# Ledger of designs, part 16: peptides against a protein of PDB entry 6RO1

Target 1, 216 residues: chain A of PDB entry 6RO1
Amino acid sequence: LGKEIEEYIHKPKYCLPFLQPGRLVKVKNEGDDFGWGVVVNFSKKSNVKPNSGELDPLYVVEVLLRCSKESLKNSATEAAKPAKPDEKGEMQVVPVLVHLLSAISSVRLYIPKDLRPVDNRQSVLKSIQEVQKRFPDGIPLLDPIDDMGIQDQGLKKVIQKVEAFEHRMYSHPLHNDPNLETVYTLCEKKAQIAIDIKSAKRELKKARTVLQMDEL

## One batch from the design tools (peptide; made by RFdiffusion4, then SolubleMPNN)

Design b1_p10_1_s1 (from b1_p10_1, 6 letters changed)
Fold by OpenDDE base, seed 4:
Structure b1_p10_1_s1 (fold): chain B 216 residues (1-216), chain A 10 residues (1-10)
Amino acid sequence: as target 1 above (216 residues)
Amino acid sequence: MEVRYTEGAK
């Protein structure tokens, strides 16, 4: 179900408006999980499909990612690889195809204006790590419906299923209720409530983030 | 460490 949501959010028509500088995004390329990085910039490249001659625009987002030092030695010719868990790695600006974004956070970091110095790039890693500490349940995601405005019925159905599943997991009493229709209606209501709670938690987190910024 | 960030779609 998470993968099904990813199939919507990584589409340029949905995600491009949210790829502002400082936006936290998660990048996965096949077997390579880079984890959380920070958007620096994005560009539209004109591409012509060789077989149809049709214009197929490629969208490339420059993301500051933690890369292995080994992969950077030949960075001109080789694709960057994620840092190993046991290494410090180095933060690099990596051009990433937009469809490789597996998640988009509601969090936008303030980033240094000049990312050429290594120290400035590494400071962003420290910021990401601090954000991760502040969110023990995981970095908050943009809501694909409420935040991103995706109206696709397929996505709505997927989200309803996820919310229904989450509701079943957290509501011990509902394991015994044989009335599937009542559970579905309650799951739809609770899915709406979970959306409302997630939105309310986001509003509360926004308020808390502002409060924490005032206390720091 | 002070980390400045915003949260939201904007």
Scores: peptide ipSAE 0.419, ipTM 0.921, DockQ to the pose 0.647
Fold by OpenDDE base, seed 2:
Structure b1_p10_1_s1 (fold): chain B 216 residues (1-216), chain A 10 residues (1-10)
Amino acid sequence: as target 1 above (216 residues)
Amino acid sequence: MEVRYTEGAK
């Protein structure tokens, strides 16, 4: 169900209006999960479809991502790789195809105007980490319907299924289901989706507020 | 460290 929602939100027709500088986004490229990064800017590039010759615009978003230092040594020839979990990594501005965005947060950071200095880029990482501490259940997502204005009936059906599943999970604890193993595997996949939807709904009530987070 | 952010669609 999470993947089904991703198929909607990563479409340019839906996500482009929300790719403002400072927007938190999650980037995933095949097996490489970069986690949360920050939008710097986006651009529209002309592309020609090889088979039809039709013009198909390519959308590229520059995202500040935590990258492995090892992968950056050959940055001219090799794609950036995500930092290892035990690695500090280095924040780099990476051009990303818009369809590689797996999530879009309601959170928009204030970022330094100049991201050329390493210290400025690393300060953004500290900001992301602080935001993550404030949201132990995960960084809040934009609501695809209420925030992003997606009217697709397919998406509405997906959300309804997630809501029904959540209701079932909370009303009928999985501990009482004799098929716990099968249900658990399905529930782990679906529970992440449920959390994402609930997070999105809670944010709808919060007006445009500049939140200042002090050091805890 | 003070982290400044907004929350919402805009």
Scores: peptide ipSAE 0.437, ipTM 0.927, DockQ to the pose 0.693; fails the geometry check
Fold by OpenDDE base, seed 3:
Structure b1_p10_1_s1 (fold): chain B 216 residues (1-216), chain A 10 residues (1-10)
Amino acid sequence: as target 1 above (216 residues)
Amino acid sequence: MEVRYTEGAK
């Protein structure tokens, strides 16, 4: 179901208005999961397909991503690779095709104006990590309907299925296993809290209020 | 560590 939603949100038609500088996005490319990065800018590029002669517009977003240091050595010739799990990595500005965005966050960071210095890029990584700490259940996503304004009926049906599934999952303890009950009660409470937070956030978002969270 | 961010569609 998450993948089905992804098929909508990564379309330029829907996501381009939300690719502002500082926007948190997830990038995934053919098994390479970069995780959360930060949008720097986007551009429209026209590529002529060699065989068709047709100019297909390609949208490229520059994203600060945590990359392997090994991949940076050949950055002029080779595609960037994500940092290994045990590697610190280095933040680099990577041109990413828009359809490779797997998620778009409601969070938009303040980023340094000059990202040429390594220290400025690494500071953004620290900011991402701090945001992740503030959201232990995961960085919040833009709502595809309420935030992104996607009106596609197929997406609405997917969302309805997700909501119905979640409701059933939370309303019906799956198994009378006492051990599952404790996990499920915690999951139900967490889910109810998540729903309540989501509902509250929707109401706040309807007011077009950008919540600035300056937390120390 | 102070991190500054906004949350929303804009």
Scores: peptide ipSAE 0.435, ipTM 0.926, DockQ to the pose 0.655
Fold by OpenDDE base, seed 5:
Structure b1_p10_1_s1 (fold): chain B 216 residues (1-216), chain A 10 residues (1-10)
Amino acid sequence: as target 1 above (216 residues)
Amino acid sequence: MEVRYTEGAK
């Protein structure tokens, strides 16, 4: 169900108004999970679809992410990689396709105006870590309906199902509701289908973007 | 360390 919600929130038509400087976002690129980063800015790039020649706007968000120091040495030729769990890493401003945003937080940090100094970038990491400490149950997410104003009926149905499930889970032990397993399985299948569609779209878009970034 | 943040859509 979380993945189904992700299919909506990463769309430019929904998320762009909420990508203000300082907004906490999660970035995932295939197998690379960068975790929480901070929006610096976003830009609209004119793109021509390779197959149709049609104009397809590409939305790129600059996100301050914790990157592996090893990946930074080859940053001119290699994509940034997330910091390993055992390393400190370094905060870098990484251009990210908007569809790679896996979550958008309700939290918006105050960030330094000048992020060129390493110390300023690293200070933001400290801020993220402090926010994480303040939210032991996880950094809060924007509500897709109440905060983001998404009117899609499909999303509303997903949310209603989640709420109904949560209500049932709190009202009855999971083992006492024989329908819960069916609902979970259906929700998981639907979530997986949504993920698969999204992943396929992301891969298609990634393939296009990596190709375009290599030409820039 | 004092972290300053806002919460919400704005």
Scores: peptide ipSAE 0.439, ipTM 0.925, DockQ to the pose 0.793

Design b1_p10_1_s2 (from b1_p10_1, 6 letters changed)
Fold by OpenDDE base, seed 4:
Structure b1_p10_1_s2 (fold): chain B 216 residues (1-216), chain A 10 residues (1-10)
Amino acid sequence: as target 1 above (216 residues)
Amino acid sequence: MEVKYKEGAK
């Protein structure tokens, strides 16, 4: 279910309006999970399909991502790699194809205007980490229907299935039925995305309230 | 650390 939602949200026709500077996005490239990064900018590149001659626009989003220091040494020729869990890494602006966005947050950070200094880029990492601490159940996601306005019936059916599953889980405290754990593991990956969207919206509202209280 | 952020689709 989560992967099915991703297949909709990463489409340019749906996600482009939400790729504003400061938007938190999750980037995955094949086996490489960069985790959460911050949108800096996006561009439309004209591409001509070599076989059809048809214009196939490529959408590239520049995302500030935590990269391994090793991958940056040859950054001119090699694709950036995510920082290892034990590594501090370095925040770099990486051009990412829009279809590699696995999640889009409702959170938009205020980012430095100049990201050329390393300290400014690293300050954004500290901000991401602080946001993650405020959302123990995960960073809040944009609702694909309510926030992103996706009207596709296939997506609506997926969301309905997730909501029905959540409702059953909350309304029936499923006792220790071991068969539910297997459905949970399969549905947890998928339901976690929808739960992450709904819980993240609730937590963002709470975290915003806490931030306003800390400024008082 | 004060993290300034906004929430929403806008």
Scores: peptide ipSAE 0.390, ipTM 0.913, DockQ to the pose 0.659
Fold by OpenDDE base, seed 5:
Structure b1_p10_1_s2 (fold): chain B 216 residues (1-216), chain A 10 residues (1-10)
Amino acid sequence: as target 1 above (216 residues)
Amino acid sequence: MEVKYKEGAK
């Protein structure tokens, strides 16, 4: 179900309006999970489809991602690789195809205007880590319907199934179907995200548009 | 470190 939602949100027709500078996004490329990064900007590139010769617009988003230092040494010839769990890594602005966005957060950071200095880029990593501490159940996602305005009936059906499943889960705690554990974990994460978004939206209605996180 | 962020579609 999470993957099915991802198939909608990564489409340019849906996500482009929400790729503002500072937007938190998750980036995955095949087996490489970069985790949470920050949108810097996006661009539309003219592309020609190799098989048809038709003009196909390619959307590239520049995302500040935590990359391995090893991959940076060969950055001229090799694709950036995510930082290993045991390394600090370095924040780099990486051009990413929009369809590689696996998640879009409701959170939008204030970022330095000049990201050329390493210190400015690394400061954004600290900001991401502080946001992660603020949201122990996970960084909140944009609601595909309420926030992103996706009207696709297929997506609505997926969401309804998730909501119905969650309702059944809460109504029947004793149905520990072991086959449901995987679905439960995904649904709990999604439910928590939805609750966090709703809670955060309520707090934002009460607070000014800028949330100040206390100095951790 | 003070982190400023906003939440929402905008």
Scores: peptide ipSAE 0.362, ipTM 0.908, DockQ to the pose 0.663
Fold by OpenDDE base, seed 3:
Structure b1_p10_1_s2 (fold): chain B 216 residues (1-216), chain A 10 residues (1-10)
Amino acid sequence: as target 1 above (216 residues)
Amino acid sequence: MEVKYKEGAK
């Protein structure tokens, strides 16, 4: 179901208005999961290579991503690779095709104006990590209907199915399977937390407020 | 660490 929603949100028609500087986005490319990055700039690149019959404009967004240091050595010739799980990595501005965005957050960071210095780029990583700490259940997503204004009936049906499934999952008494109970209690807690977060987020969205949360 | 962010579509 998450993948079905992704198929809508990554379309330029829907996501372009929300790719402002500082927007948190997830990037995934053919098995390479970069996780959360930050939009730096949006550019329409019509790389009409004359011989590729696809006249469709390719949209490229520059995203700060945590990249492997190994991949940076060959950055002029090779595609950026995500940092290894045990690697600190380095934040780099990577041109990303818009359809490779797997998620778009409601969160927009304030980013440094000059991202040429490594320290400025790394500061953004610290900011992402701090946001992740504030959202233990995951960084909040833009609502495809309420925030992104997607009117596609297919998406509405997907969301209705998700909501109905969630409702059924919550309304069904935990079947006596002890293994399901642990997964369902975790899922139910996660989903209740997601609902509570969604309600809290709706209130926060109305306020357009820069949340300055000091370290708790 | 003080992180400044805005939440919303705009």
Scores: peptide ipSAE 0.396, ipTM 0.915, DockQ to the pose 0.680
Fold by OpenDDE base, seed 2:
Structure b1_p10_1_s2 (fold): chain B 216 residues (1-216), chain A 10 residues (1-10)
Amino acid sequence: as target 1 above (216 residues)
Amino acid sequence: MEVKYKEGAK
């Protein structure tokens, strides 16, 4: 169900209006999970479909991502790789195809105007980490319906299924279901989706407030 | 460190 929602939100027709500078986005490229990064800007590139010759616009978003220092040494020839879990990493501006966005947050950071200095880029990492500390259940997501305005009936059905599942999980504890094993496997996958939707709904009410994070 | 952010679609 999370993957099904991702199939909607990563489409340019839905996500482009929300790719403002400072927007937190999650980037995943095949096996490489970069986690949360920050949008710097996006561009529309002309692309020609090889088979039809039709113009198909390619959308590229520049995202400040935590990258492995090892991968950056060969940056001229190799794609950036995500930082290892035990690595501090280095924040780099990486061009990302829009369809590689796996999540879009309701959170929009204030970012330095000049991201050329390493210290300015690393300050953004500190900001992301601080935001993550404030959201122990995960960084909040934009609501695909209420925030992003997606009207697709397929998405609405997915959300309804998630809501029904959540209601069932809370009203009927899984331990009472005779098919517990099948339900657990489905529930682990669906529970993450449910958390994401609930998080999105709660934040809709707070969306208008500039949150000043107090000095820690 | 004070982190300033806003929430919402805008």
Scores: peptide ipSAE 0.407, ipTM 0.918, DockQ to the pose 0.674

Design b1_p10_1_s3 (from b1_p10_1, 5 letters changed)
Fold by OpenDDE base, seed 2:
Structure b1_p10_1_s3 (fold): chain B 216 residues (1-216), chain A 10 residues (1-10)
Amino acid sequence: as target 1 above (216 residues)
Amino acid sequence: MEVRYTEGPK
């Protein structure tokens, strides 16, 4: 169900208006999960489909991502790789196809105007980490319906299914179901989706508050 | 560390 929602939100038709500089986005490329990064800019590139000759615009978003230092040495020929969990990594501006965005946050950071200095880029990483600390249940997502204005009936049905599943999980603790193990694996995946949706709904009320948390 | 951010679609 989370993947189904992702298929809607990463479409240029829906996400482009929300890719402002400073927007937190999650980037995933096949097996590479970069985690949360920050939008710097986006561009529309003309592309011609090789088989039909039809114009198919490509949308590229420049995202500041935490990359492995090892991958940066070969940056001329190799795609950026995500930092290892135990690695600090280095923040780099990476051009990303819009369809590789797995999530879009309601959070928009204030970013340095000049991201050429390493220190400025690393300061953004510190900011992301601080935001993550403030949201122990995960960084809040834009609501695809209320924030993003997606009216697709397919998405509405997906959301309804998730809500129904959440309701079942909380109302009928499957404590007595003998197929608990198979249900647990499915429930863990679905519970994560449910948390993401609940988080999105709670934040709809707070959408206009600039949270300046001065904690030293 | 002071982190400044806004929340919302805008």
Scores: peptide ipSAE 0.495, ipTM 0.935, DockQ to the pose 0.678
Fold by OpenDDE base, seed 5:
Structure b1_p10_1_s3 (fold): chain B 216 residues (1-216), chain A 10 residues (1-10)
Amino acid sequence: as target 1 above (216 residues)
Amino acid sequence: MEVRYTEGPK
């Protein structure tokens, strides 16, 4: 069900207004989970769809992420990898396709203006860790309806089903909601827009290493 | 460590 919500919030038409500098976001790329990072900025790139020749905007967000030290800095060929659980890692500004945002927090950090110094980047990691300590139940998320203003009826139905399911679980822990399958189907249809970015991201990768999924 | 942040959509 969380994945179904993700299919809405990662869309540029919904999330761009909330990608202010300092916004906490989660980044996932296939099997790579970077966890919580911090938005630095975003940019709109002009792109031509290879198959249709149509202009399609590509949205790239620069996110400060905890990366493995094995990751090549500014490599054109190798994408950044998340820090291993047993390593400290290093905070790097990574260009990320917007659809790879798995969550957007209500928390917005004050960040250093200059992130070129390693110490400034690492200070942000410390800030994230302090925020996590303040929210033992998890970093709070933006409400997709109340905060993000998403009016899509499909999303509203998903949320209603989640709430109903949670209520039923509270009253009867062994309850299964057969209607959840319908909710999943609706969310999959909304993910179709993300597939259109697949070709566009390949073109952008030629110019700079952008964190992307191999398959959409 | 002191951390400064805001909370909300703005």
Scores: peptide ipSAE 0.508, ipTM 0.935, DockQ to the pose 0.769
Fold by OpenDDE base, seed 3:
Structure b1_p10_1_s3 (fold): chain B 216 residues (1-216), chain A 10 residues (1-10)
Amino acid sequence: as target 1 above (216 residues)
Amino acid sequence: MEVRYTEGPK
């Protein structure tokens, strides 16, 4: 389901209006997961297909990404690689094809005007990390329907399935345990519901991640 | 650390 949503949101016709400077985005390239980065700008590139002679526009977004220091040594010739889990990494402005965006956040950071200094780029990493701390359940996403305005019926069906699944996950533990109604005060019920919602959202997020892994 | 950000599609 997460991958199905991704197939819509990474399309230029849907995502380009939301790739403003400071927008948090997730970047994934094949096996390379960069995690959350920050949009710096985007550009339209005209590519001539060698076989057709047709100009097919490619959209490239410049994203501040946490990159491996090893990849920086060969940055002129090699594609950037994500920082390893055990390294600090370095924030670099990386040109990213728009279809490699796996998620778009509702969060837009204020970023330094000049990102040439390393300190300015690293400050953005600190900002991302602070945002992540503020959102322990994960950085909030733009709603594909309400925020992004995607009207595709296929997406609506996917969202409905997700909502139905979420509703079942939330309702099933709560409604099938008659003890929840009898044992918990309204406040405790609300708290438990909130915890269960939080847990279910985490599981859904994990399931989306796993589904993305299984479908890849 | 204070982080300045906005939320929303704009």
Scores: peptide ipSAE 0.509, ipTM 0.936, DockQ to the pose 0.684
Fold by OpenDDE base, seed 4:
Structure b1_p10_1_s3 (fold): chain B 216 residues (1-216), chain A 10 residues (1-10)
Amino acid sequence: as target 1 above (216 residues)
Amino acid sequence: MEVRYTEGPK
């Protein structure tokens, strides 16, 4: 169900208005999970499909991501790879196809205007880490209906299913299910999305009055 | 560490 919601959110027709500089986004490319990064900018490239002559616009978002140092050495020939858990990595601006965005946060960071210096890029990583500390249950997501304005009935049905599933999980703790760990892992992903949607709605009402949140 | 951010769709 979480993946089904993702299939709506990463569509350019829905997400492009929310890819402002400083927006926190998650990037996932096949088996590579970069985690949370920060949008720098996006561009629309008008491409014509060679065989059909149809306009096939390509949407590329530049995202500041934590990359492995090894992948940066070969950046001219190899795709960026996420930093390993045991390494610091380096924050790098990576061009990302919009459909590779797995999540969009309600959080928008203030970022340095000049990201050429390494220290400025690394300061953004420290900011992301600090935001993560403030949200122990996870960085809040944009609500696809209330924030993103998606009117698709299919998405509404998916959200209803997620909410119903969460309600059942909390109402009937599967304490006796031997597959509890597997169920919890699947359920945590689904539950977190529904919780994030509900929490995002509540936090947005509070945050609309705050132009800038300065936190230590 | 001080971090500055906003929340919302804008």
Scores: peptide ipSAE 0.502, ipTM 0.936, DockQ to the pose 0.622; fails the geometry check

Design b1_p10_1_s4 (from b1_p10_1, 5 letters changed)
Fold by OpenDDE base, seed 4:
Structure b1_p10_1_s4 (fold): chain B 216 residues (1-216), chain A 10 residues (1-10)
Amino acid sequence: as target 1 above (216 residues)
Amino acid sequence: SEVRYTEGPK
């Protein structure tokens, strides 16, 4: 059900207004979980779909992420990788396709104006860690309905099911609530996203530094 | 120093 919500919130039409500088976002690329990072800025790139000739804009968000030192050796030509649990890593501004945002927080940090110095970037990591300590149950999320204003009926149904499930689990821990209608809606959305990703990858073939999902 | 942040959609 959490993944189902992600399929809505990472769509540019919903999330772009909330990608202000300092916004905490969670970034995931396939098996690579970067955890929480901070939005620096975003850009819209014009693209033309080869098959339809239609304009298909690509949205890239620059996110300050904790990256492995190994991935930074060839940062000009290779995609960043998340820091390993046993390493300190280094905070880097990473260009990320917007659909790789798995969560958007209600929290916006005050960030340094100049992120070129390593110390300024590392100070943001300390800030993220401090925020995490203040929220022991997890960093708070924007509400997709109340905060983000998403009106999609499929999402509303997902939320209702989550609430119902949580209520039932609280009352009856062994209770399960399957939702077929939500599954179908999410499958359709996932299929559309997959098509968009393939198109984006063809256009971004030269942009190896842009974080993107692997082709399945 | 104390971390500075705001909460909300704006």
Scores: peptide ipSAE 0.536, ipTM 0.938, DockQ to the pose 0.826
Fold by OpenDDE base, seed 5:
Structure b1_p10_1_s4 (fold): chain B 216 residues (1-216), chain A 10 residues (1-10)
Amino acid sequence: as target 1 above (216 residues)
Amino acid sequence: SEVRYTEGPK
C-alpha cells in the first residue's frame, strides 16, 4: 500500500509545488536507498521521447544526499551510490529524476544558501539527523490529500483501504485483509513513468550525470 | 546544534 501511494506522490503534476528548497525527501533508485535528503532546487528540461518523437518534459530535482565516498571519485561518469551503513559518507548535490522520490516530508529545513563548501553540506546532514531524533516514529510525511491536494479517486480508495486495514489491525490483530487488488493497479503506472524517464535521461545525460542515466 | 525547520506544504 505504501508503494501505491508512492506512485501518486512522485508524479510531477502532484509533487512539484512541494519541492521547495529545504524540503525533506526520500530518494530510492532500484536497490539503492539513499534515505532522507534535502531538496536544493528543481528544473524542467525539454526532452524528445526517443520512441515517439514527442516532446516530453523531464523534471530533475537537485537533492542533497548522503553518498558513498567511493562513488564520488567517479561522480562524473558513474551514478552516485548511497553511503554504506558503516561509513559516514559525504553529502552531495545529486540530480535526481522526480519519479525517484519515494516520500515527501512535511518538514522543510532552513539550509545554507551556498552549498559549495563541504562544511555547509555536512551541516545539513547533522540537521537531518537532529530532525530524525525529534521524530522517533519517523519523519512526518505530507498528507497526499490534505497537504498535496491530490484528487485522484484511486488514491482516495487506497487511503481508505489503509485506514480500514489499520483500524481492523488494531481491533482484530489476527485479521489479514485479503483485498490488496487496488495495490497492483498503481504498480503499472510506475512502470509507464519509468519508460518515459529512460527516454528523458538520454537527453539529460549530455549535460549532467543524473541518477539512473548510467543505466541507459 | 539547533536545527531550524518548518512544517507544512508551504
Scores: peptide ipSAE 0.528, ipTM 0.938, DockQ to the pose 0.776
Fold by OpenDDE base, seed 3:
Parts: structure tokens; C-alpha cells; sequence
Structure b1_p10_1_s4 (fold): chain B 216 residues (1-216), chain A 10 residues (1-10)
């Protein structure tokens, strides 16, 4: 269900107005989970594919992410990698395709104006960690309906299902409703189809994006 | 130093 919501919130149509500097966002690229980062800015890149003449606007958001130090050595040629769990890592401004945003927080940090100094970037990490301490149940998310204004009926249905599930989960011990497994299986199948569509779109985009990440 | 942040869509 979280993945279904993600399919809406990462769309430029919905998320761009909320990618203000300082906005906390989660970034995930395939198996690479960067966790929470901070938006620095975003830009619209129009790449004209030479063969199709179609201007597919690519939206790139610069996100301050905790990266492995190993990835920094080749940052000009290689994609950034998340810091290992046992590694401190280093905060780097990483250009991220908007569709790689897995979550958008209601929290906006005040960030340094100049992020060129490493100390300023690392101070943001400290701020993120402090926010995480203040929210032991997790950093709060923007409400896709109330905050983000998404009116898509598909999303509303997903949220209603989540709310109904949560309500049932809190009101009834999970064991007794056989329909929950069917809804979960249907949601997993839809999520798997959405993942397969997303993976196929990501593969189609990766075939485009791997070529474009080499040009980014 | 206390972290400064705002909450909300704006």
C-alpha cells in the first residue's frame, strides 16, 4: 500500500510544488536506499532525444544525501551510492530524478545558503538526525490529499483501504479476517503489477536514464 | 544547537 501511494507522490505533477529547499525527502534507487535527504533545488531538463523529436521533460531534484565515501571518489563518472549502515558517510548534493523520491516529509529544514563547505553539508545531516530523534515513530509525511492536493480517485481508494486496514488492525487482532489476505494479495498483486509496470517503466526509463545518468 | 524547521506544504 505504501508503494501504491509512492506511485502517485513521485509524479512531477503532484510533487514538484512541494520540493522546496529544505524539504525532507526519501530517495531510493533500485536496491540503493539513501534514506532521508534534503532538497536543495530542482530543475526541469528538457532532453531532446535525437531520434524521437519528443521533448520528454526530465525533472531533476538536487538532494543532499548521505553517500558512501567510496562513491565520492568517482562522483563525476559514477552514480552516488548510499552510505553503508556502519559508515558515517558524507553528505553530497546528488542530482536525483524526481521519480526516485519514495517519500516527502511535511518537515522543511532551514539549510545553509552555501553548501559547498563540507561542514555545512554535515550540519544538515545533524539536523536530519535531530529531527529523527524528535519523531521516534518516523519523520512525518505530507498528506497526499490534504497537503499535496492529489485528487486522483485511485489514490483516494488506496488511502481508504489503508485507513480501513489500519482501523481493523488496531480494532481487531489480525488473525480473524480472511478478507485481509485477499485484499493484501490483491494489493500485493496490484503492487506487484505496479512494481512490474514501474520496473518496466524504470527499465524503459533506465534504458533512457542509464544513458542520461552518464550524461548527468 | 536546536534544529530549526517548519512543518507543512509551504
Amino acid sequence: as target 1 above (216 residues)
Amino acid sequence: SEVRYTEGPK
Scores: peptide ipSAE 0.541, ipTM 0.938, DockQ to the pose 0.830
Fold by OpenDDE base, seed 2:
Structure b1_p10_1_s4 (fold): chain B 216 residues (1-216), chain A 10 residues (1-10)
Amino acid sequence: as target 1 above (216 residues)
Amino acid sequence: SEVRYTEGPK
């Protein structure tokens, strides 16, 4: 259910206006879950489609993420890795392809103006942890309709079905929701879109730094 | 330490 919404919110046409400095975002790359990080800035990168020669811009968001110290020291590592559960980790500014954003929070932190000092970066981690304590049910998300203004009818239908399903699930735990199949069908369609986006973005990987989150 | 943040789309 959350994955279907993710397929909408990570699209540049929807999320870019909300990637202000200080915005809390979740970053996930395949099996690597970085959890909540903080947006620093974003940039548009020129890309050319291999087959058509058409311009297909890619968007890279610099996100302050809790990274494994080991992964940062290994020059042979193609990308930063999330901190291990038993590791404090280190906050690093990581270039992330926008489609790797799994969630966007309504919370926007005040961040230090200069993130070059390690102490300033680590202070942001403390801030994230404090926010998490204040939201025991989870950090609040931007509403894709009301906050992000997404007008896609497919999304609206997904949201309606999710809400209906949740209501029925809690009200009738043994109820077989006939709409569940429809929700899954929509999920599968959106998953295909994600694959297509990933394929298109692979071409720019060659020009990117080792620390960039560009694994598709 | 006290954290400062805003909440909303802006």
Scores: peptide ipSAE 0.526, ipTM 0.937, DockQ to the pose 0.789

